# Peptides against a protein of PDB entry 3QIS: the designs that were tried, part 52

Target 1, 334 residues: chain A of PDB entry 3QIS
Amino acid sequence: PSLELSRREFVFENVKFRQLQKEKFQISNNGQVPCHFSFIPKLNDSQYCKPWLRAEPFEGYLEPNETVDISLDVYVSKDSVTILNSGEDKIEDILVLHLDRGKDYFLTISGNYLPSCFGTSLEALCRMKRPIREVPVTKLIDLEEDSFLEKEKSLLQMVPLDEGASERPLQVPKEIWLLVDHLFKYACHQEDLFQTPGMQEELQQIIDCLDTSIPETIPGSNHSVAEALLIFLEALPEPVICYELYQRCLDSAYDPRICRQVISQLPRCHRNVFRYLMAFLRELLKFSEYNSVNANMIATLFTSLLLRPPPNLMARQTPSDRQRAIQFLLGFLL

## One batch from the design tools (peptide; aimed at target 1 K129 V180 D181 N272)

Design b2_p21_1_s3 (made by RFdiffusion4, then SolubleMPNN; from b2_p21_1, 12 letters changed)
Fold by OpenDDE base, seed 5:
Structure b2_p21_1_s3 (fold): chain B 334 residues (1-334), chain A 21 residues (1-21)
Amino acid sequence: as target 1 above (334 residues)
Amino acid sequence: SMEEYLRKVSEELREEVEKLR
């Protein structure tokens, strides 16, 4: 069996968080026999491609002289955004198109990624005084390393922040402030807030706006701004309630005094963000007659974002654990 | 109140962010 490929090299320029890019190519059976093709893992890889890449179709049959179009889809989700922001991963891959009882055909994927404040740590964002697209990649790496070290120091309660030589971190990331301040000013009376989805085009404009500027006003509907806040919280590499406190939150869920003590042990930036969000959501609940928002809905929605199980426990989360997590947040909303 | 806290934190953050513009 033999295949002819219309293209073998693919370049994805200016890849962004949540922005789908597609490149297409054609494969043709130029042989005399039917053939089965599939994308296969390279040696030592578990998957045929990186998490941000997909081939469609990834397998199929071709009759003699048959031709099929294959789409290569590049999409940076919450699962890939952090490693691309840090430069740990890159828009580079090699796909192996295998032909049953035939040859392997190699496809080269390349491109560049544009960093996002989405998927960046709260600690790094508190230090980031400029939009992420203005920050040199070298400085992003340094900010992430410094953020990790400061988180550990904050948890250990040992070293006062050496307030001396480094620019004082923001109390809350500017990106969270921009989103929440907008919602507080303009969305408290918005019917079905956090229940109606935003527009995908507006979400991309909001993301691009936060990545490239410090806007006076966020573009888009209140629904899109609200969903952008949810996406931001979902994309955090570490949730607002750090993974290390997850179990303690569940164990304390029915004691509001212990819950407050657990939150007091969060790193400064995480604790500030948590308190700021809870204050906002409590104010939003006062307008329930207008916005149709209630404490149970908000607690259910934000629990999955703010109080995530550690990755090793995600598959084992019981309905009881979910209910405890919701109850924990309810104690801050009521 | 929580409203007073929210307003205070929001104003403090506004002043900090405006200095970055």
Scores: peptide ipSAE 0.441, ipTM 0.930, DockQ to the pose 0.895
OpenDDE base, seeds 1, 2, 3, 4: peptide ipSAE 0.225, 0.437, 0.436, 0.436; ipTM 0.814, 0.929, 0.930, 0.931

Design b2_p21_1_s4 (made by RFdiffusion4, then SolubleMPNN; from b2_p21_1, 11 letters changed)
Fold by OpenDDE base, seed 1:
Structure b2_p21_1_s4 (fold): chain B 334 residues (1-334), chain A 21 residues (1-21)
Amino acid sequence: as target 1 above (334 residues)
Amino acid sequence: SLEDYLKKMSEEMAKIVAELR
């Protein structure tokens, strides 16, 4: 069996968080026998491609002289955004198109990723006084390293160094403030807030706006701005409640005093973001007659975002753990 | 209160963000 490929090199320019890009190519059976093709893992890989890449179809049969179109889809989800923002991973891969009882055909994937404030740590964003697209990648690495050191100092209850006024971290990321301040000003009376989905195009505009500018107003509907806040919180590499405190939050879920003590042990930026979000959500709950938002709905929605189990425990989260997590958050909303 | 914190945070961040623009 043999295949002819219309293209073997693919370049995905300016890949962005949640923006699908597609490149297509054709494979043709130029042989005289039917053939089965499949994308296969490289010798050291568990998957045929990186998590941000997909081939469709990834396998199939071709009759003699049959041609099929294959789509290569690049999509950076919450699962890939952090490693791409840090430059730990890149828009580079090699696909192996295997032909049963035939040859391997290599496809080269390349491109560039544009960093996002989505999937960036709260610590890094508190140091980031410019839009992320204005920050050199080298400086993003330095900001992540410095952010890790600040987190460790905060967890150790070390006294903050007297940093100069120009170098002081923000109390909360400007991106979170922009989203929450917009919602507070314009969305408190919005019917079905956090229940109605945003528009995908508006979400992309909001992401691009926050990545490239410090807008006076967030573009899009209140629903899109609300969903952008959810996406932002979901995409955080570490949730607003740090993984180290997850179990203590569950253990304290029915004691509001202990819950407040646990939150006081968060790194400064995480603690500030948590308090800011809780203040906003409590304000939003005052308008429940207009926005149809209730404490149970908000607690259920935001618990999965703010209080995530550590990756090693995700598969083991019991219904009781989920209920405790919800109860923990309810103690700040009521 | 948390409400006072929201207001204070919003006012402080509004000034900071205005200086960053």
Scores: peptide ipSAE 0.441, ipTM 0.936, DockQ to the pose 0.907
OpenDDE base, seeds 2, 3, 4, 5: peptide ipSAE 0.428, 0.433, 0.441, 0.424; ipTM 0.933, 0.935, 0.935, 0.933

Design b2_p21_2 (made by RFdiffusion4)
Pose (drawn by RFdiffusion4):
Structure b2_p21_2 (pose): chain A 293 residues (1-134, 168-310, 319-334), chain P 21 residues (1-21)
Amino acid sequence: PSLELSRREFVFENVKFRQLQKEKFQISNNGQVPCHFSFIPKLNDSQYCKPWLRAEPFEGYLEPNETVDISLDVYVSKDSVTILNSGEDKIEDILVLHLDRGKDYFLTISGNYLPSCFGTSLEALCRMKRPIRERPLQVPKEIWLLVDHLFKYACHQEDLFQTPGMQEELQQIIDCLDTSIPETIPGSNHSVAEALLIFLEALPEPVICYELYQRCLDSAYDPRICRQVISQLPRCHRNVFRYLMAFLRELLKFSEYNSVNANMIATLFTSLLLRPPPSDRQRAIQFLLGFLL
Amino acid sequence: SYLEEMMAEMEEEIDELREEA
């Protein structure tokens, strides 16, 4: 049971939020007998690697002496973007490739991460006047820029918030917001609209903070009480919520053109603005509908 | 409206930030 590896060290340079990278290498069974390989957790872990990293394939069978290409894939999603933004985690790791009844092969993962305004808290973004990788703001300039673009160009946009944008443009928009305060956000209206949804989804703390979440559901049927729960939010969260509710009510005025109705808004934005740490789903859409109407 | 007020206020802030750039 022996393996030959084309390489054991891999570098993921300039890793960005939601931008896929692949570092590929070849495994060859140079032994005399067939072997089984698999990636294993390091002593006392649950997984063989961190969430932003994946091996494809992560296990297999090799006759002597067939070869197999292994793809080491890095993808920073909403699950890891905040800890990598913060520096609480780095683009580094060790993969232990394990031969069943045999040697262990140690693969070193290194590289660097570029922080994004996406996955960054509303509070910190309101404190930062300049782009992240170039008195506090009422709302983060990034969300204002996305909403400003949609307000200017997308009020009459067919199927706004119902048609997915382009992956390439989403990344361009994110990089644009990470590095500049542009005159115009690049990309189609559908891309800018989706980038807004991704922005809200990627927030480490939702627009409606986690501890106020349950109170919102309980209060879902009393508009006076719902507004008061909103008053308990920190200033930046309260402002973003009010700002978005105003923006969505503005879009509802052009529903005959942009097909944006209360039904779609409620089911789309409720889960983004009001996340927990069933029929609560119903009190939640009721909570949000109370503001839209 | 609230949206118009917020937009106007942020527009001034964005312009100042661009000028300072």

Design b2_p21_2_s1 (made by RFdiffusion4, then SolubleMPNN; from b2_p21_2, 10 letters changed)
Fold by OpenDDE base, seed 5:
Parts: sequence; C-alpha cells; structure tokens
Structure b2_p21_2_s1 (fold): chain B 334 residues (1-334), chain A 21 residues (1-21)
Amino acid sequence: as target 1 above (334 residues)
Amino acid sequence: SLLDEMREEMKKEIEEIRKEL
C-alpha cells in the first residue's frame, strides 16, 4: 500500500486557551490495493498525539484512488492549559500515520502558545501585578517556582523567610477580583445567574481581556462573566480548597466550627479567595427573588470547582462524599 | 462587611498598579 499526503508540516500560530484551531490535509491511495491507515503512538508514548491535539478521522480505509480529508484540531482545555502556561509543554508534536503492511508517514506539528491567567496558580497570580501577556516567560517560570515553595511553607506553617525586595503579593488575584466585582455591581439582580450559559465569543473576549489588560469593565453579558468565573475556577491547577485539605473538609462537613478551622489552614491566597467568593455568594443569595439563585444550587455548582477530589481519588468519589462536600460549602453560604 | 473591605482594599491596589502601567 502507498499514500500521497497533500501536506506534512503544520504550523499553529498564536494558540490560546479554549480557542479551537483547525488545519486540514488530504491523503490519497495511489496504490492498487485498499489500505487501512491509523495514527499510532511513537516509541514510549501512550497516545498518538499530545492532549491538546486531535486527528479526525484518526483511522480509516481507503479504496484505490480514494481521497480523504483529515482535520488536525488544536484545542487547549483545562487539562493542558497549566503545562502550556509554564512552558513544560509546547505546541510541538510528531504524528505517525501508519499503513497496515505499509510505510509510516511523519507529520510535523509546530506553533506557539500564548499564556493565560486561566490555568495559572492562585499563588503566581497574587504575585503577578501585570497582565500575563506582559510578563516575560522567564518571569512566569520564576513566579510558579516561588509560588510552589511559598505554598509548601504555608501548609507546613513555616515562618516566612525574610521577604527580600519581592513586591508584596496581592490579597487575591486581580482576575478574580475583577470578575467578582463586576458580578457584584451588575449581576446581583440578573435572572438565572449561573444557570444560563454565556456566549462562546463573549467568553473568549473576557479571557483575552483578562490576559492582556486590567479592564475597568469586563466585556460581555452577566451570564458570560459568571461563566468566565466558573471556567477560571475549573482551570486552576490546584482548586481553591487545596487537595491536601479535601478529606478534612469531608470529615468536618457537619461541624461548622471544624469547617472554619480547616479553611484557616489554607495558604493565604487560597484562604482569601475562598472567603471572598463565599462573601460574594452570600450577598448574591440576598437577591434570590430577582436572580433565582438558592444556596443548594450554588453549593452544588461550586462544590465541583472549589472542593475537587485529588486525582488519585476521582475514580472513587461516592455519592456520600459528594453530599459531604456540598454540606461543607452550605455551612459558608447559610 | 468582609466583602466591602476586600473590594475596597483590592480596588486601591489595582488603581496603584494601573498608574504604573
């Protein structure tokens, strides 16, 4: 079997969080026999491509003189955003298009990623006073490394080392403050807030706005701003309630005094964000006659975002664990 | 309230940052 490929090199310029890019190419069976094609893993890889890349179709049959279009889709989800923001991963891959009883064809994928405040740690964002697109990549790496060390020290209750000439961290990320302050000012009377989805175009504008500026007003509808807050919380590499405290939150869920003690053990930035969000959500609940928001809905929605099970426990989460997690948040909303 | 306090403190910090950009 033999194939002709219309293209073998693909460049994805200015890849952004949640922005789909597509490149297409054709494969043609120039042989005299039917052929089966498939994308296969490289040596030592578990998958045929990186998590942000997909081929469609990834396999198929071609009759003699048949041609098929293949789409290469680049999409950075919450699952890939953090490793791309840090520069641990890059928009580079090699795809192996295999023919059954035939040759391998190599496709080169390249490009550049534009960093986002979405998928960046709360600790790094508290140190990041500029929009992320104005911060040199070298400085982003330093901020993530420093933030990891400060988180570990805070969890261990270690005395802060002498704060050298490092600028004082923000109490909360500016991005969280901007989103919540907008919702507080403009969305408390919004019917079906957090129940109606935002518009995808408006969500992209909000993300780009927060990545490139410190806006006075966030663009888009209240629904899009509300969904952008949910996306931000979902994309955090570590949830607002750190993984180390997950089990303690479940164990304390029915004792409001112990729940407050558990939250007091969070790193400063995480604790501040949690208290800020809970204070906002309690304010929002006062307008339930206008916004149709209730404590059970909010607790159910925010539990999956704020109190995520550690990756090693995700597959084992019981309905009882979920109910305890909801009950834990309810103790801060009521 | 805690919400009003945090809003006004962060507003000042952001207004300072905006003067330096």
Scores: peptide ipSAE 0.603, ipTM 0.961, DockQ to the pose 0.827
OpenDDE base, seeds 1, 2, 3, 4: peptide ipSAE 0.596, 0.595, 0.601, 0.591; ipTM 0.960, 0.960, 0.961, 0.959

Design b2_p21_2_s2 (made by RFdiffusion4, then SolubleMPNN; from b2_p21_2, 9 letters changed)
Fold by OpenDDE base, seed 5:
Structure b2_p21_2_s2 (fold): chain B 334 residues (1-334), chain A 21 residues (1-21)
Amino acid sequence: as target 1 above (334 residues)
Amino acid sequence: SLLDEMREEMAKEIEEIREEL
């Protein structure tokens, strides 16, 4: 069997977080027999493509002289954003289109990724006074290394040595401050806040705005700004409550004094963000008659974002663990 | 409140950053 491919080289320019790009090509059976095609893993790979790439269809049958369209979909989710922001991964892949009892056909995927404040660590963002798109990639690497060292020192309870000539970090990321300050000013009376979804076009505008500027006002509806805050918290490589403290939060969930002591052990940036968010959410709860927001709904929603189980425990999370995690956050909302 | 304090402090830091850009 043999295939003819209309194209073998694909370039995805200016790939962004949560922005779908599609490229299409045709495969044709120019043989005299039916053929089965499939995308197969390369040697030593578990998947036929990287997590940000998908082929549709990824397998199928072609009759003689039949042609099928294949879509190559590039989509950077929360699962790929961090490794693309750091440059650990790139918009490059090779797909192997296998023909059963036939040849392999290689497809080259290339392109460039544009960094986002979404999926960047709280520590790095506290050191970024400029929008992330204005920060040179070399300086992003240095900020990530410095952020890792500061997290490690904070966990080890090491007193910072000399504040060398490094600019003083922000108390909280400018991006999260902008989102929360907008919601505080404009959304406290918004009916069904955090219950009504935002608009996808407005979410993209908010992300692009935070990646490229320090806006006076965030564009979009209050629902889109609220959902952008949830997406930001979900995309963090390290949750607002660090993975190292997860079990201690569950164990302390019914003692409000121990809960406060656990939070006091967070790295400075994480602790400040946690306190800021809890202070905002307590303010939002005063307007429950207008916004229909209650403490149980907020605790349930934000628990999955702020107090994530470590990756090794994710598959083992019991209903009791979820209830303890919710109870931990309730102690800061009530 | 803690919220007002953090909002006012960060608002100053953000304004200083905007003046430098």
Scores: peptide ipSAE 0.592, ipTM 0.959, DockQ to the pose 0.804
OpenDDE base, seeds 1, 2, 3, 4: peptide ipSAE 0.585, 0.583, 0.587, 0.584; ipTM 0.958, 0.957, 0.958, 0.957

Design b2_p21_2_s3 (made by RFdiffusion4, then SolubleMPNN; from b2_p21_2, 8 letters changed)
Fold by OpenDDE base, seed 5:
Structure b2_p21_2_s3 (fold): chain B 334 residues (1-334), chain A 21 residues (1-21)
Amino acid sequence: as target 1 above (334 residues)
Amino acid sequence: SYLDEMREEMAKEIEEIREEL
């Protein structure tokens, strides 16, 4: 069997978080026999491509003189955003298009990624006074390394050694403050807040706005701003309640005094974000007659965002664990 | 309130940042 490929090199310029890009090419069976094609893993890889890349179709049959269009889809989700922001991964891959009893055809994928405040740590964002697109990549790496070290020191209750000439961190990320302050000012009376989805175009505008500026007003509807807050919390590399405290939150879920003690052990930035969000959500609940928001709905929604199970426990979360996690948050909303 | 204090403190810090950019 033999194939002709219309293109073998693909460049994805200015890849952004949640922005789908597509490149297409054709494969043609120029042989006299039917052929089966598939994208296959390289040596030592578990998948045929990186998590941010997909081929569609990824396999198929071609009759003699048949042609099929293949789409290469680049999409940075919450699962890939953090490793791309840090530069640990890049928009580079090699795809192997295999023919049964035939040859391998190599496709080169390249491009550039534009960093986002979405998928960046709370610790790094508290140190980041400028929009992320104005921060040199070298400085982003330093901020993530410093943030990891400060998190570990805070969890260990170690006294900071050198208060060197590092600028004082923000109490909360500017991006969280901008989103929550907008919702506080404009969305407390919004009917079906956090129940109605935002518009995808408005969500992209909000993300781009927060990545490139410090806006006075966030663009889009209150629903889009509310969903952008949910997306931000979901995309955090570590949830607002650190993974190390997950089990202790579940164990304390029915004792409000122990719950407050567990939250007091969070790193400063995580603790501030948690307290700020809970204070906002309690304010929002006062307007339940206008916004149709109730404590059970909010606790159920925010539990999956704020109190995520550690990756090693995700597959084992019981209905009881989920109910305890909801009960833990309810103790801060009521 | 804690919410009002946090909003006012962060508003000042963000305005200072905007004046420096």
Scores: peptide ipSAE 0.690, ipTM 0.973, DockQ to the pose 0.775
OpenDDE base, seeds 1, 2, 3, 4: peptide ipSAE 0.680, 0.688, 0.688, 0.676; ipTM 0.972, 0.973, 0.973, 0.971

Design b2_p21_2_s4 (made by RFdiffusion4, then SolubleMPNN; from b2_p21_2, 8 letters changed)
Fold by OpenDDE base, seed 5:
Structure b2_p21_2_s4 (fold): chain B 334 residues (1-334), chain A 21 residues (1-21)
Amino acid sequence: as target 1 above (334 residues)
Amino acid sequence: SYLDEMREEMEKEIKKIREEL
């Protein structure tokens, strides 16, 4: 069997977080026999492509003289954004289109990724006094390394870094402040806040705005700004409540004094973000008559974002663990 | 309130950042 491919080289320019890009090509069976095609893993790879790439269809059958369109879809989710922001991964891949009893056809994927404040650590963002698109990639790497070291020092209650000639970190990321301050100013009376989805176009504008500027006003509806906050919290490489404290939060869920002690042990930036978010959400709950927001809804929604199970426990999360996690947050909302 | 304090402090810091850009 043999295939003809209309294209073998694909370039994805200016790939952004949550922005789908598509490139299409055709494969044609120019042989005399039917053929089955599939994308196969390279040697030592578990998957046929990187997590931000997909082929559709990824397999199929072609009769003689049949042609099929294949879409190559590039989409950076929360699962790929952190490794692309750090430059650990890149918009480069090689796909192997295998033909049963035939040849392998290699497709070259290339492009560039534009870094996002989404999927960047809270520690790095507290040090980042410029929009992420204005920060050199080399400095982003240094900020992530320094952020890891500060997190570890903070958890160990080691001596605060001497307030030496290094720029003092922000109390919270400017991006979180911009989102929350906008919601505080404009969304406290918004009906169905955090219940109505945002618009995808507005979400992309908000992301691009936060990545490229420090706006006076965030673009889009209150619903889109609210959803952008949820997306931001979901995309964090480490949740606002660090994985190391997850079990202690569950164990303390019915003791409000122990809950406050657990939160006091968070790294400074994480603790500040947690307290800031809880203070905002308590303010939002005062307007429940207007915004239809209640403590149980908010606790349920934010629990999955703020108090994520560590990856090793995800498969074992019980309904009891979920209820304890919700109860933990309720103790800060009521 | 803690919320008002955080808002005012961050607004001052962001204002400085905007003046340096």
Scores: peptide ipSAE 0.702, ipTM 0.976, DockQ to the pose 0.770
OpenDDE base, seeds 1, 2, 3, 4: peptide ipSAE 0.682, 0.698, 0.696, 0.685; ipTM 0.974, 0.975, 0.975, 0.974

Design b2_p21_3 (made by RFdiffusion4)
Pose (drawn by RFdiffusion4):
Structure b2_p21_3 (pose): chain A 293 residues (1-134, 168-310, 319-334), chain P 21 residues (1-21)
Amino acid sequence: PSLELSRREFVFENVKFRQLQKEKFQISNNGQVPCHFSFIPKLNDSQYCKPWLRAEPFEGYLEPNETVDISLDVYVSKDSVTILNSGEDKIEDILVLHLDRGKDYFLTISGNYLPSCFGTSLEALCRMKRPIRERPLQVPKEIWLLVDHLFKYACHQEDLFQTPGMQEELQQIIDCLDTSIPETIPGSNHSVAEALLIFLEALPEPVICYELYQRCLDSAYDPRICRQVISQLPRCHRNVFRYLMAFLRELLKFSEYNSVNANMIATLFTSLLLRPPPSDRQRAIQFLLGFLL
Amino acid sequence: SHLEETEAELEEHFEELLEES
């Protein structure tokens, strides 16, 4: 049971939020007998690697002496973007490739991460007046830029918030917001709209903070009480919530053109603005509908 | 100057949406 590896060290340079990278290598069974390989957790872990990293394939069978290409894939999603933004985690790791009944092969993962305004808290963004990778703001300039673009160009946009944008444009929009305060956000209206949804989803703290979440559901049927729960939010969260509710009510005026109705808004934005740490789903859409109407 | 202008536009846009809603 022996393996030959084309390389053991891999570099993921300039890793960005939601941008896929692949570092490929070849495994060859140079032994005399067939072997089984698999990636294993390091002593006392649950997984063989961190969430932003994946091996494809992560296990297999090799006769003497067939070869197999292994793809080491890096993808920073909403689960890891904040800790990598913060520096609580780095683009580094060790993969232990394990031969069943044999040697262990140690693969070193290194590289660097570029922080994004996406996955960054509303509070910190309101305190940063320049792009992240160039008195606090009432709302983060990034969300203002996205909403400003949609307000200017997308009020009459057919199926707004129902048609997915382009992956390439989403990344261009994110990099644009990370590095500039542009005159125009690049990409189609559908891409800008989706980038807004991704922005809200990627927030480390939702627009409606986690501890106020349950109170919102309980209060879902009393508009006076719902508004008061909103008053308990920090200034930046209260402002973003009010700002978005105003924006969505503005879009509802053009529903005959943009097909944006209360039904779709409630089911789309409720889970983004009001996340927990069933029929609560119903009190939640009721909570949000109370503001839209 | 440019950042101040951008902040003023941001605050105006925020208040306009709230007043018009």

Design b2_p21_3_s1 (made by RFdiffusion4, then SolubleMPNN; from b2_p21_3, 10 letters changed)
Fold by OpenDDE base, seed 3:
Structure b2_p21_3_s1 (fold): chain B 334 residues (1-334), chain A 21 residues (1-21)
Amino acid sequence: as target 1 above (334 residues)
Amino acid sequence: SRLEEEEERLEKFYQDLLERS
């Protein structure tokens, strides 16, 4: 079997979080026999491509002189955004197009990723006084490393030795403040807030706005701004309630005093963001007659975002654990 | 600087929201 490929090199310029890009090419059976093609994993890889890449179709059958279009789809989800922001991964891959009883054909994928405040740690964002797109990539790496070390010291209750670090971190990320301040000012009376989805185009504009500027006003509807807050919280590499405290939150769920004590043990930025969000959500609940928001709905929604089980425990989360997690948040909303 | 003014604004808004809650 033999194939002809219309293209073997693909460049995905300016890849962004949640923005789909597509490149297409043709494969033609220029042989005299039918062939089966498939994308196959490289040596030591579990998948034929990186998590942010997809081929469609990824396999197929071609008669002699048949041609098929293949789409290469690049999409950075919450599952890939953090490793691309840190530069641990890049928009580079090699695809192996295999023919049954034939040759391998190599496709080169390249491009550049544009960093996002979405998928960046709360600690790193508290150190970023400017939009993430204004921060040099080298400085982003340093900020993430420093933020990790500060989180560990904070969890260990080690007194920070050097209060002398010249740049004081923000109490909360500017991105969280911008989203919450907008919702507080403009969305308290918004019917069906957090129940109506935003527009995808508006969500992209909000993300781009937060990545590139410090706006006076966030663009888009209140629903899009509300969904952008949910997406932001979902994309956090470490949830607002750190994984290390997850079980203690469940164990304390029926004791409001212990719940407050558990929250006091969070890293400073996480504790601040948690209290800030709870204050905002309690304020929204005062307007329940206008916005149709209730404590049970909010607790259920935000529990999945703020109080995520550690990756090793996700498969073991019981309905009882979910109910305890909801009860934990309810103690801060009522 | 404009940055220090935004930090002070952020800190103040955060404190004002916590005091009201």
Scores: peptide ipSAE 0.031, ipTM 0.672, DockQ to the pose 0.840
OpenDDE base, seeds 1, 2, 4, 5: peptide ipSAE 0.028, 0.026, 0.027, 0.025; ipTM 0.656, 0.667, 0.656, 0.625

Design b2_p21_3_s2 (made by RFdiffusion4, then SolubleMPNN; from b2_p21_3, 8 letters changed)
Fold by OpenDDE base, seed 1:
Structure b2_p21_3_s2 (fold): chain B 334 residues (1-334), chain A 21 residues (1-21)
Amino acid sequence: as target 1 above (334 residues)
Amino acid sequence: SELEEFEEKLEESFNSLLENS
């Protein structure tokens, strides 16, 4: 069997978080026998491609002189965004198109990723006083490394941040402040807030806006701004409630005093973001007659975002753990 | 500077929301 490929080199320029890019090529059976093709893992890989890449179709049959179009889809989700923001991974891969009883065909994937404030740590964002697209990638790495070290120091209760006024971190990330301040000003009376989905185009505009600017006003509907906040919280590499405190939050869920004590042990930026979000959500609940928002809905929605189980415990989350997690948040909303 | 004014506005807004909640 033999295949002809219309293209073997693919370049994905300016890849962004949640923005799908597609490149297409054709494969043709130029042989005299039917053939089966499939994308196969390289020798040391478990998957045929990186998590941000997909081939469609990834396998199939071709009759003699048959041609099929294959789409190479690049999509950076929450699962890939952090590692791309840090430059630890890149928009580079090699695909192996295997022909049964034939040869392998190699496809080269390349491109560039544009960093996002989505999937960046709260610690780094509190230090990042300018839009992320204005920050050199080398400085993003430094900010993440420095932020990790300061998180560890904060957890160890070691050093008061006696940082000079010019280097003082923000109380909360500017991106969270922009989203919450917008919602507080414009969305408290919005019917079905956090219940109606945003528009995908508006979400992309909001992400691009936060990545590139400090706007006076966030573009899009209140629903899109609300969903952008949810996406932001979901994309955090470390949730607002740090993984180290997850179990203690569950154990304290029915004791409001212990819950507050657990939150007081969060790193400063995480604690500030948590308090800020809870303050906003309590304010939003005052307008429940207008926005149809209730504490149970909000607690259920935000629990999965703010109080995520550590990756090693995700598969073991019980219904009781989820109920305790919801109860923990309810103690800050009521 | 515009950045200092932004940081001040952020800090004020943050504090105001916490005080009203």
Scores: peptide ipSAE 0.257, ipTM 0.860, DockQ to the pose 0.858
OpenDDE base, seeds 2, 3, 4, 5: peptide ipSAE 0.246, 0.241, 0.218, 0.224; ipTM 0.856, 0.852, 0.845, 0.846

